Peptides against a protein of PDB entry 5HOI. Designs and how they scored, part 19

Target 1, 351 residues: chain A of PDB entry 5HOI
Amino acid sequence: FRYMPFSPAGTPFGFTDRRYLTMNEVGYVSTVKNSEQYSITVSFFDVGRFREYHFEDLFGYDLCFLNEKGTLFGQSKTGQIQYRPHDSIHSNWTKIIPLQAGERITSVAATPVRVIVGTSLGYFRSFNQFGVPFAVEKTSPIVALTAQNYRVFSVHYSQFHGLSYSLSELGTSSKRYYKRECPLPMSLPNINSDMKKDANLDYYNFNPMGIKSLFFSSYGDPCIFGSDNTLLLLSKWRSPEESKWLPILDSNMEIWKMSGGKETTDIHVWPLALAYDTLNCILVKGKHIWPEFPLPLPSEMEIRMPVFVKSKLLEENKAILNKKNEIGADTEAEEGEEDKEIQIPVSMAAE

## One batch from the design tools (peptide; aimed at target 1 I255)

Design b1_p12_7_s4 (made by RFdiffusion4, then SolubleMPNN; from b1_p12_7 with T5E S12R)
Fold by OpenDDE base, seed 1:
Structure b1_p12_7_s4 (fold): chain B 351 residues (1-351), chain A 12 residues (1-12)
Amino acid sequence: as target 1 above (351 residues)
Amino acid sequence: SNSAEPTKPPPR
């Protein structure tokens, strides 16, 4: 296992000179490799509120976090971080994070009030939005971070204990834990099943945890989207004993419904954010499970608890088709083997 | 209501 730099919804280079460093509901950050240099572009979905900007990257930033006020960049090996406000009124700042031998920055997060850096040795470093340090804490190795306002959702990995998570609040004087290194019930990518397609090998080499993204919902609940394409939401996190992960969307099931019950292998959900009851996402078409260039427009997918069993729906539809064929057998119409779309019951179609 | 006081910008 290798600790890789993680950014929310970041994509690999693959066979190209370009990738997305991060994307969310605010926008997307791309990097293009030009010889030994990189050109970074920060793009936005709300073109009326924000102006796209670019800069030359001499450091090779491999970590990124985008919010409504600025972009945080990081270099996993050198420990360099840079914060760039979107507004030109505020100055950019750069800092070097001290790293031990073999230590890497594994994830970064930024809110309008906090900057967080996590490392492969489990150093959790907190700063204000101006890069003034608050504290350094030693935790289990950090593999992913996200933050909203003063709250931080961190994912940890231990070879002995697997995946864990923490939920904390970074006040002015102290860090409060709501959850501290609790088990995370997320499936890891299975090398033998998920990597049988060469197209997925590049992605899991880039992101060995298979965490496509993690974010806070519009209600402030921690969300994570793994390699199984299931959106997990942490419910009741304010009550330590009542807190539970809810599988609020099986995106593979929703794609299967949208395709009229046809098995599709060329449509993939790429998560951006959870706004109210809708997953903001990119519908990726093609061989790769990640978006290519240009970025498609975002789509909305309504959250639905995975209560329906695909096998039962297929059996019910076969029974309906057999009854129609028994009633229709008295009419000699050789209507050919047209691709009989599985009638998804209207109550299961998104109205 | 613990109003987390906004961290003052560093002095210029």
Scores: peptide ipSAE 0.000, ipTM 0.361, DockQ to the pose 0.013
OpenDDE base, seeds 2, 3, 4, 5: peptide ipSAE 0.000, 0.000, 0.000, 0.000; ipTM 0.367, 0.351, 0.360, 0.356

Design b1_p12_8 (made by RFdiffusion4)
Pose (drawn by RFdiffusion4):
Structure b1_p12_8 (pose): chain A 322 residues (1-190, 198-318, 341-351), chain P 12 residues (1-12)
Amino acid sequence: FRYMPFSPAGTPFGFTDRRYLTMNEVGYVSTVKNSEQYSITVSFFDVGRFREYHFEDLFGYDLCFLNEKGTLFGQSKTGQIQYRPHDSIHSNWTKIIPLQAGERITSVAATPVRVIVGTSLGYFRSFNQFGVPFAVEKTSPIVALTAQNYRVFSVHYSQFHGLSYSLSELGTSSKRYYKRECPLPMSLPNDANLDYYNFNPMGIKSLFFSSYGDPCIFGSDNTLLLLSKWRSPEESKWLPILDSNMEIWKMSGGKETTDIHVWPLALAYDTLNCILVKGKHIWPEFPLPLPSEMEIRMPVFVKSKLLEENKEIQIPVSMAAE
Amino acid sequence: AKEEKLYNEINS
């Protein structure tokens, strides 16, 4: 099995010279093939706060993670990473991650206080926001990483357990695991979208902490999974809280559509900030549309019953209250 | 309000 470089809400090149590296509620990072180099553009949705800028990529960064304080880049092959703070007060710094034979950097994540690099051999290298290393840890092969403040949500893969996840906190003292390689019941992919599933074999469209600090993941099944009761290991449950396919179906008047797709950015309490993609492909294009907001709904709606009540989709009060 | 806005975006 070949591990692929993962970034949250990343898009493939397809038949173009440009794609999105990473995408969330803060903004979007794109890269354009420029003859022999790349042109990276860092954009923001709150235009008033941060200024959109661009720079020339002489290394070919294919890994990226965006937070409110800076942008982290990474190269899956050479192992070079660069953290670019949004403000000009703080300097950019660059490090090169040691990689063994065939070892690839599979995912990177950054917070205002932590920088995380994961490799295909299971190396977990953590730094502060300035590049000072804390500890190097060996874990299962990492395929996806996201972080919030001091906490890290990592997704692992092997030939035995399949997909597993770890939830840990990088405190000032030492590292503490909340959950260590527990089952991750995300649906795996089972065509026009072939380009995407070669770029992202797991189908993990994006994963992120919620605005209130709960781990979330959005697989190829277009269902938002939220980790409930992660503080008590014996009570941990993955809860499906939004069937985005059902919502597009309800808002489209019960019509099956093959051209409307959801691209996850982040979860804010009960609202999924996303990009509504219209077209044959399931990933967004250029230019990037304005973000949309999709309220979360428990998957308790049956299509056949909703069609009877309407004879936008009207929902029976008795069912809506449930 | 959010559902109305989403409905208009989907059907635009």

Design b1_p12_8_s1 (made by RFdiffusion4, then SolubleMPNN; from b1_p12_8, 6 letters changed)
Fold by OpenDDE base, seed 1:
Structure b1_p12_8_s1 (fold): chain B 351 residues (1-351), chain A 12 residues (1-12)
Amino acid sequence: as target 1 above (351 residues)
Amino acid sequence: SKRERLKELINS
């Protein structure tokens, strides 16, 4: 296992000279290799609210976090971080995070009030938005971070215990835990089953945890989207005894329903954010499970608990078709067998 | 809508 730099919805280079460092509901950050340098572009979905900007990256930033006020960059090996406000009124700042031999920055997060750096040795470093340090804490190895306001959702990995998560609040004087290194019930990528496709191997080498994205919902609930394409939401996290992970969307099931029950293997959901009852996502068509260039426009998918089993729906539809064929033996068998849409019950049809 | 684009892409 290797600790790789994680950024929310970041994409690999693949066979190209360009990739997305991160993307969310605010926008997307791309980097292009230019010989020994990189050109970074920060783009926004709301072009009326924000102006796109670019800069030359001499450091090779491989970590990124975008928020409504600025972009945090990090270099996993050197420990360099840079914060760039979107507004030119506020100054950019750069800092070097001290790293031990073999230590890597594995994830960074930024809110309008906090900057967080997590490492492969489990150093959790907190700063204000101006790069003033608050504290250093030693945790289990950090593999992913996201943050909203003062709250931080961290994912940890141990070879012995697998995935865990923490939910904390970074006050002015102290860190409060709502959850501390609790088991995370997310499936890891299965090397043996999924590696039959070269594209899956490239993505696994880029992101061995299979965490496509990590964010807070509009209601402030921690969300994670894994390699299984299931959106998990942490419900009731304020009550330790009542807190549970809810599988609020199986995106593969929703694609299957929306296709009229056709097996589509070339359509993929790339998660951006959860706004109310809708997953903001990029729909990816093609061989790669990640978006290429240019970035498609965001789509919305309604959240739905996966209460239905494909096999039962297929059996019910087969039974309905057989009954129609028994009744319809007298009416002309019109044309092609191929486009028989599975009648999804109206209650299950995506309105 | 963003939802219509989803339907169009799936049906394309």
Scores: peptide ipSAE 0.059, ipTM 0.807, DockQ to the pose 0.499
OpenDDE base, seeds 2, 3, 4, 5: peptide ipSAE 0.055, 0.036, 0.044, 0.047; ipTM 0.807, 0.783, 0.790, 0.799; seed 2 fails the geometry check

Design b1_p12_8_s2 (made by RFdiffusion4, then SolubleMPNN; from b1_p12_8, 6 letters changed)
Fold by OpenDDE base, seed 4:
Structure b1_p12_8_s2 (fold): chain B 351 residues (1-351), chain A 12 residues (1-12)
Amino acid sequence: as target 1 above (351 residues)
Amino acid sequence: SRREKLKALINS
């Protein structure tokens, strides 16, 4: 197994010289390869609030985390990190994270008050926004990080135990755990089924965990979006015994409903953030499951528990059609049964 | 609607 650098909603290069290092509700960070150098652009969705900026990257940053105050960059192999405030009032800073032989930075996260670095050996390093270190903790190998304010959601991987997660709060003097290396009920990518398409192999090589993104909701709940295109939300995490993962959106099911029950193979949900009851996402059309360039405008998808069964909806619609035929209602022409838009009840349809 | 936007994307 090879630990790969993870950034929230980061994309592979594929067959191009450009990729997204990260994207979320704030914006998107792109990198373009120019020979041995990279040009990084930090772009924002709210162009009135933030000014786009670019810089030359001589280090080949492969890790990124964007927040409302700045962008954290990291180089997985060298251990170099850079924080770039969006505001020119605050200085950029760089730091080298000491790495052991074969250790890599696997994920970085930044909030306005904390910087977090996770490694393939499970070193969890915490800093303030100025790069002043707080602590180093040894955990299970870290594969993904996100953070909001003082709170950190970390995903860990063990070859023996699979995926686990931690939820912690980084106070001034101590780290508090709400959850510590608890099982994460997320499906890993299925190499045998998914690798039939070259595009899926490229993505798997980029992100073997299939974690498209992880973030905190607007309510401060940990969210994760895996290769199964299901959005999981950790509910009731303040109550250890009541805490559970909720599959709050099956995006494949929602696409299927929105298509009128047509199987679509070229539309993909790329998650950005969860605001209240709405997943902010990029709707991707094409061969790749990730957004290409230019980035499409973000779309909003209402979260809904996947309580409906496709087969039952198809049977019910078939029964309605058969009844219409029996009552001699002028059935308009023989569009093949496969091309007929299913009538999804309004209560079940995404608005 | 969001559905109409996706239908437009599907049909594009």
Scores: peptide ipSAE 0.031, ipTM 0.783, DockQ to the pose 0.584
OpenDDE base, seeds 1, 2, 3, 5: peptide ipSAE 0.030, 0.029, 0.028, 0.029; ipTM 0.777, 0.769, 0.761, 0.767; seeds 1, 2, 3 fail the geometry check

Design b1_p12_8_s3 (made by RFdiffusion4, then SolubleMPNN; from b1_p12_8, 7 letters changed)
Fold by OpenDDE base, seed 4:
Structure b1_p12_8_s3 (fold): chain B 351 residues (1-351), chain A 12 residues (1-12)
Amino acid sequence: as target 1 above (351 residues)
Amino acid sequence: SRRKKLAELINS
């Protein structure tokens, strides 16, 4: 197994010289390969609040985390990190994270008050926004990080135990755990089924965990979006016994409903953030499950528990059609059964 | 509607 650098909603290069290092509700960070150098652009969705900026990257940053105050960059192999405030009032800073032989930075996260570095050996390093270290903790191997304010959501991987997660709060003097290396009920990519398409193999090689993104909701709940295109939300995490993962959105089911029950193979949801009851996402059309260039405008998808069964809806619609035919209502032409738009009940339809 | 935007994307 090879630990790969993870950034929230990061995309592979594929067959191109450009990719997104990260994207979220704030914006998107792109990198373009120019020979041995990279040009990084930090772009924002709110162009009135933020100014786009670019710089030359001589280090080949492969990790990124964007927040409202700055961008954290990391180089997985060298251990170099850079924080770039969006505001020119605050200085950029760089630091080298000491790495052991074969250790890699696997994920980085930054908030206005914390910087977090996770490694393939499970070193969890915490800093303030100025790069002053707080602590180093040894955990299970870290594969993904996100953070909001003082709170950190970490995903861990063990070859023996699969995926686990931690939810912690990084105070000034101590780390508090709400959850510590608890099982994460997320499906891993199925190599045998998914690798039939070259595009899926490229993505798997980039992100073997299939974690498209992870973030905190606007309510401060940990969210994760895996290869199964299901958005999981950790509910009631303050109550250890009541805490549970909720599958709050099956994006494949929502696409299917929105298509009128047509199976679509070329539309993909790329998650950015969860604000209240709405997933902010990029709707991707094409062979790749990730957005290409230029980035499409963000779309909003209402979260809904996947309580409906496709087969039952199809059977109910067939039964309605058969009844219409029996009552001698004008047979509008035999469009093939596969091309018939199914009537989705308004209560089940996405608005 | 969100459905209309997706239908436009599907049909594009």
Scores: peptide ipSAE 0.022, ipTM 0.703, DockQ to the pose 0.555
OpenDDE base, seeds 1, 2, 3, 5: peptide ipSAE 0.020, 0.021, 0.019, 0.013; ipTM 0.704, 0.694, 0.679, 0.501; seeds 1, 3 fail the geometry check

Design b1_p12_8_s4 (made by RFdiffusion4, then SolubleMPNN; from b1_p12_8, 7 letters changed)
Fold by OpenDDE base, seed 1:
Formats: C-alpha cells, structure tokens, sequence
Structure b1_p12_8_s4 (fold): chain B 351 residues (1-351), chain A 12 residues (1-12)
C-alpha cells in the first residue's frame, strides 16, 4: 500500500497534462504541466462574487483545499504549504512542514480560521489562518481531511484496523473530540471486480482509498463519498453512543432512475457538496469517472435513502408491461420496438 | 413528506 496525496474531488492527470487539484461548491482548482513547472488556476462558480486567478507553481503542488476566503496548497514530498487568500488585501504565506524520512503530507484542509495538515505517519498539525501553529498530535495515519469553521473531519487508515474517522473541534486552547478513530463503514475499492476497466486502475493508482470527496453538509454533518458512489452522512455525532453513518444517496440508483431504468455505464456522479437536501455534483459523461476539461456546470441531485430495490422495480414494470400487452392485444397497432422506458411511478418520486 | 422524514431522521 502507498499513501497518496488526497484533495476533495481531485482528479488524476490520466493521459493529459492537466487535472483538478480540488473542487467543491465554491469552485475548482486546476493545474497544468508546463515542462518542469505547473500553472495553477483558481476558478469559481459565483463569477460575480469572486475573480478567477492564476499563478506559476515552481513546487508542484499536489494537495489543495478551497474555501470562500482562500486556497491552501501543499506539496506532499517536500512538506511545503502555501495559503492564498482570494482577497488581495490579505498576504499569501508559505511554510515548510517538517517531515521525517519517507513521511508525506497526505491531506490538507483550510477554513477561514484554521489550517490543518495530516501526514502518512499520523502527524496532525493545526494552525490559524495566518499559519501560526497551535499543536502537533500523533494519530493513526491520515488519508483525508476536511474542515468547516473550527471542526475537522479526518479519515485514518491502518493496515491492521482498516478505515477509521475522527471528528474534532479545534478551539483556541484545546482540541475536543466528538469521535476519535472510530470505525468508518465505507467500502474500499475492490481490486478484483473494479479493476477490469483501465480507467478504474488509473483512478485507483491516484486514489487507493476510493474517497472521491468528503465535506461538511450545510447543517455541519460530516459527509463522505466513496468508490461505491454512496453518500454517507454522520448522523447524531453530538451523541457518541447514537452516532451512525446514514447512506443518504445511492448515486448509481439515482442515475439508473434518471435514465428511465436503462443500465448506463457512461454517466457518473462527481460530488462537490451537500446543501440542505441536495447533493451538488458534476454529472460526468464518458470513459472516465472523473470530470475532464472544460468542467461541466454543477447539477443538483436530491438526497434519498436507498429504499428501492432495482429487482422489485423491474418486476413491477414487467407486470405493468404484461398487463398493457394483455389489454393491447385487441388493437393491431404495430407500434415498433421503441425503447420501453421504465415508467417510475410519479407517486414514488413525489412522496 | 418523505424529504421531511429524511431531515427528521438526520436531525433526530
């Protein structure tokens, strides 16, 4: 196993010279290879509120986190981090994170009030928005980070214990845990089943955990979107004994419904954020499960618990079709083999 | 009504 740099909704280069370092509800950060250098562009969905900007990257930043106030960059091997406020009034700052031999920065996160750095050896480093350090803690190896205000959602990996998560609050004087290295019930990518497609191998080499993104909802609940394309939300995290992961969206099921029950293998959901009841996402069409260039406009997908079984819906639709054919046997209309869209009953969509 | 139930299930 190799620890890889992770950023929320980041994409691989693949066979191209460009990739997304990160994307969320605020915007998207892209990098382009220019010989031995990189050009980074920070783009926004709200073009009225924010101005796109670019710069030359001499360090080869492979970690990124975007928020409404600035962008954090990191270089996994050198330990260099840079924070760039979107507002020109505030100065950029750069620092080097001390790394041990073979240690890598695996993830970075930034809020308007905190900067967090996680490493392959489980060093959790916290800073304020100006890069002033608060603390260094030793945890299990960190593979992913996200943060909202003072709260941090961290994903950890151990070869012996698998995936775990922590939820913490970074106060001024102390770190509080709501959850500390609890088991994360997320499916890892299945090498034997999923690697039959070359596109899946390229993505696995980029992101071995299959975590497409993680974020906090608009309500402040930790969310994670894995390789199984299921959105998990951590419910009741304030009550340690009642805390549970809810599968609030099966995006493969929703794509199947949107296609009229046709098996589509060329449409993929790429998660950005969770609003109140809606997953903000990119609908990706093509061979790759990740967005290419240019980035499509974000789409909205309503969250729905996976209550429906495909087999039952297919059986019900076959029964409806058989009844229509029994009634239609008296009318000789040679209506051709039109692709019989599975009519999902409107009552199942509206309730 | 189900959307309220999901928000209630998340917030309950």
Amino acid sequence: as target 1 above (351 residues)
Amino acid sequence: DKDKRLSELINS
Scores: peptide ipSAE 0.009, ipTM 0.481, DockQ to the pose 0.037
OpenDDE base, seeds 2, 3, 4, 5: peptide ipSAE 0.008, 0.008, 0.009, 0.008; ipTM 0.481, 0.478, 0.474, 0.485; seeds 2, 3, 4 fail the geometry check

## One batch from the design tools (peptide; aimed at target 1 I255 I267 E300)

Design b1_p13_1 (made by RFdiffusion4)
Pose (drawn by RFdiffusion4):
Structure b1_p13_1 (pose): chain A 322 residues (1-190, 198-318, 341-351), chain P 13 residues (1-13)
Amino acid sequence: FRYMPFSPAGTPFGFTDRRYLTMNEVGYVSTVKNSEQYSITVSFFDVGRFREYHFEDLFGYDLCFLNEKGTLFGQSKTGQIQYRPHDSIHSNWTKIIPLQAGERITSVAATPVRVIVGTSLGYFRSFNQFGVPFAVEKTSPIVALTAQNYRVFSVHYSQFHGLSYSLSELGTSSKRYYKRECPLPMSLPNDANLDYYNFNPMGIKSLFFSSYGDPCIFGSDNTLLLLSKWRSPEESKWLPILDSNMEIWKMSGGKETTDIHVWPLALAYDTLNCILVKGKHIWPEFPLPLPSEMEIRMPVFVKSKLLEENKEIQIPVSMAAE
Amino acid sequence: SIFEKVKKAFAAK
């Protein structure tokens, strides 16, 4: 099996010279093939706070993670990473991650206080926001990483357990695990979208902590999974809280559509900030549309029953209250 | 269009 470089909400090149590296509630990072180099553009949705800028990529970064304080870039092959703070007060720093034979950097993540690099051999290298290393750890092969403040949500893969996840906190003292390689019941992919699933074999469209600090993941099944009761290991449950396919179906008047797709950015309490993509492909294009907000709904709505009540989709009060 | 209806329903506030 070949591990692929993962970034939250990243898009493939397809038949173009540009794609999105990473995408969330802060903004979007795109890269354009420029003859022999690349042109990286860092954009923001709150235009008033941060200024959009661009720079020339002489290395070919294919890994990226965006937070409110800076942008982290990474190269899956050479192992070079660069952290660019949004403000000009703080300097950019660059490090090169040691990589063994065939070892690839599969995912990177950054917070205002931590920088995380994961490799295909299971190396977990963590730094502060300035590049000072804390500890190097060996874990299962990492395929996806996201972080919030001091906490890290990592997704692992092997040939035995399949997909597993770890939830840990990088405290000032030492590293503590809340969950260590527990089952991750995310649906795996089972065609026009072949370009995407080569770029992202797991179908993990994005993963992120919620605005209130709960781990979330959005697989190829277009269902938002939230980790409940992660503080008590014996009570941990993955809860499906939004069937985005059902919501597009309800808002479209019960019509099956093959051209409307959801691209996850982040979860804010009960609202999924996303990009509504119109077209044959399931990933967003250029220019990027304005973010949309989709309220979460428990998957308790049946299509057949909703069609009877309407004879936008009207929902029976008795069912809506449930 | 269907898309415009969906987009209007999920407009950002």

Design b1_p13_1_s1 (made by RFdiffusion4, then SolubleMPNN; from b1_p13_1, 7 letters changed)
Fold by OpenDDE base, seed 4:
Structure b1_p13_1_s1 (fold): chain B 351 residues (1-351), chain A 13 residues (1-13)
Amino acid sequence: as target 1 above (351 residues)
Amino acid sequence: SLFDQIAKAVARK
């Protein structure tokens, strides 16, 4: 296993010279490879609030985190990080994170008040927005980070224990844990099934954990979107005894419903953020599960707990069709079972 | 709607 640099909703290069370093509700950061150099563009969805900017990257930044105040970049191998405020009033700063032999920066996160660096050896480094260090903590190996305000959601990986998560708050004087290396009930990519699709191999080589993104909801709840295309939300995290992961959206089920019950293999949900009860996402059409260039406009998907079983809906629809045929209603042609429109109950239909 | 986007995406196959 190799620890790979993770950024929220980052995409691989694939067979192209360009990729997204990160994307979220604020915008998207792209990089284009030009020989030994890279050109980075920071783009925004709210073009009235923010101005797109670009710069030449001589370091080959492979980590990125975008927020409303700036962009954090990192180089996983060299330990270089750079913070670039969107506002020209504030100066860019660069810092080298000391790395041990074989250590990699695996993830970075930034809020308007904190910068966080996680490593493959489990070094958790915290800074303020100006790059002033607060602390260094040793944890289990960090594979992903996100942050909102003072809160940090970290995902850890152990070969012995699998995936775990922490939820912490980074005060000025102390770190508080709400959750500390608790089991994360997220399925890992199935190497045998997911790698047989050549189009997915590039993605799982880029992101072996299959974590498409992680973010905080608008309510400040940790969210994670894995390879199973299920959005998990950590509910009641302030109460350790009540805290649970909720599967608040099965995006494969929602795509299936919206297709009239047709199996679709070329539509993919790419998560950006959760705003209230709506997943902001990119609907990707094509062979790759990740967005290509140009980036499609963001879509909104209402969150829905997967209460219904697809097989029961198929059985009910077959039973309705059989009853129609018995009543001597015109035999609409035997479209193949896969192409039959399923009457989705109105209560289940996405408006 | 997301439905219209998916429906348009499916109908272009």
Scores: peptide ipSAE 0.010, ipTM 0.441, DockQ to the pose 0.139
OpenDDE base, seeds 1, 2, 3, 5: peptide ipSAE 0.006, 0.007, 0.005, 0.006; ipTM 0.474, 0.485, 0.368, 0.474

Design b1_p13_1_s3 (made by RFdiffusion4, then SolubleMPNN; from b1_p13_1, 6 letters changed)
Fold by OpenDDE base, seed 4:
Structure b1_p13_1_s3 (fold): chain B 351 residues (1-351), chain A 13 residues (1-13)
Amino acid sequence: as target 1 above (351 residues)
Amino acid sequence: SLFDQIAKAFARK
């Protein structure tokens, strides 16, 4: 296992000279290789509120976090971070994070009030939006970070314990934990099944944990979207005894329903954010599970608890077809049972 | 709808 730099919804280069460093509900950050340097573009979905900007990156930033006020960049190996406000009023700042031998910055997060840096050794470094340090804490190795306002959702990895998560609030004087290194019930990528497709190998080399993204919902609940394409929401996190992960969307199930029950291998959900009851996402069509260039327009997918079982729907539809055949309705025997559109009950149909 | 977007994505094949 290698600790790789993680950014929310970041994409690999693959066979191209370009990738997305990060994307969310605010926008998307792309980088293009140009010899030994990179050109970074910060693009926004709300083009009326924000102006796209670009700059030359001589450092090779491989970490990024975008928020409504600025973009945080990081270089996993050198420890350099840069914060770039979107406005021209506030100055850019750069800082070097001290790294031990073999230590990497694994994730960065930024809010309008906090900057967070996590490392492969589990150093959790907190700063204000101006790069003034608050504290350094030693945790289990950090593999992913996201933040909203003063709250931080961190994912940790241990070879012995697997994935864990923390939920903390970074006050002015102290860090409060709501959850501290609790087990994260997310499935890791299955190397034997998921890596059999060459197209997936590049992704899992880029992101060994298979965490496509993590974010806070509009209600401030931690969300994570793994390699299983299930959106998990941490419910009731303020009540330690009542807190639970809810599988609020199986995107593979929703794609299967929307295809009329046909197995599709060329449509993928790429998560951006959760706003109320809708997953903001990119619908990716193609060989790769990640968005290519140009970026498709974001789509909204309603959250739905995976209460229904595919096998029952298939059995019910077979039973309906058999009853139609018994009633002597000349339903032309279209040969392939696999190619028949499944009538999904209206209560299960994605609108 | 997401259905229409997916249906459009299928129809473009």
Scores: peptide ipSAE 0.017, ipTM 0.551, DockQ to the pose 0.145
OpenDDE base, seeds 1, 2, 3, 5: peptide ipSAE 0.008, 0.010, 0.005, 0.000; ipTM 0.530, 0.539, 0.369, 0.373

Design b1_p13_1_s4 (made by RFdiffusion4, then SolubleMPNN; from b1_p13_1, 6 letters changed)
Fold by OpenDDE base, seed 1:
Structure b1_p13_1_s4 (fold): chain B 351 residues (1-351), chain A 13 residues (1-13)
Amino acid sequence: as target 1 above (351 residues)
Amino acid sequence: SIFDQIEKAAARK
């Protein structure tokens, strides 16, 4: 296993000189390799609220987190981090995170009030928005971070225990845990089944955990989107005994429904955020499961718990078609090979 | 339709 730098919805370079460092509901951060340098662009979906900006990156930032107030960058090997406010009122700041031999920054997160750095050795470092340190805690190895206000959702990996998660609140003087290194019931990428496609191998080498993104919902619930393309939401996290992960969307099932029950292998959901009852996402068409350049406009997908079994819907539609053919045998309906769309129940057809 | 969004996104390539 190799700890790789993780950023929410970040993409690999692949065979190109460009990639997305991160993307979410606010915007997207791209980097372009130019010889030994990188050019970083911070772009926004709301062009009325924010102005796109770019800068030359001499450090090769491989970690990024975007919020409504600024962008946090990190270099996984050197330990350098930079925070860049979107406004010109606040100054940029840079800091070097001390790393041990072989230690890497694996993830960074930033809110308007906190900066968080997680490492491959499980060092959890917290700062305010000005880079003033609060604390250093030793946890299980951190593989992913996200944050909203004072709350942090961290994903941990142990070779012995697999994936775990923590949910914490970073007060002024203390860290409170709502959840501390609890089992995370997310499926890891299956090397034997998923690696048959070259494009999946490239993505696996970039992101071996298969975590496409993690974020907080608009209601402040931790969300994670894995390699299985299922959106998991942590429900009732304020009650230790009642807390559970809910599969609130199977995006493969939703794509299948929207295609009229045709198996599409060239359409992929790339998660951005969960706003109320809608997943903001990029719909990716092509060989790669990640968005390329230029970035498509975000799409909205309604969340729906996967109650329907694809096989049962296929059997029911086959039975309806057989009944129609038995009744329709008396009418000379022309042999048009009309690609008979699967009748999805009207209550479940995406408008 | 999300499909119309996919087609609009694909037509921008």
Scores: peptide ipSAE 0.019, ipTM 0.638, DockQ to the pose 0.160
OpenDDE base, seeds 2, 3, 4, 5: peptide ipSAE 0.017, 0.011, 0.017, 0.011; ipTM 0.619, 0.582, 0.621, 0.560

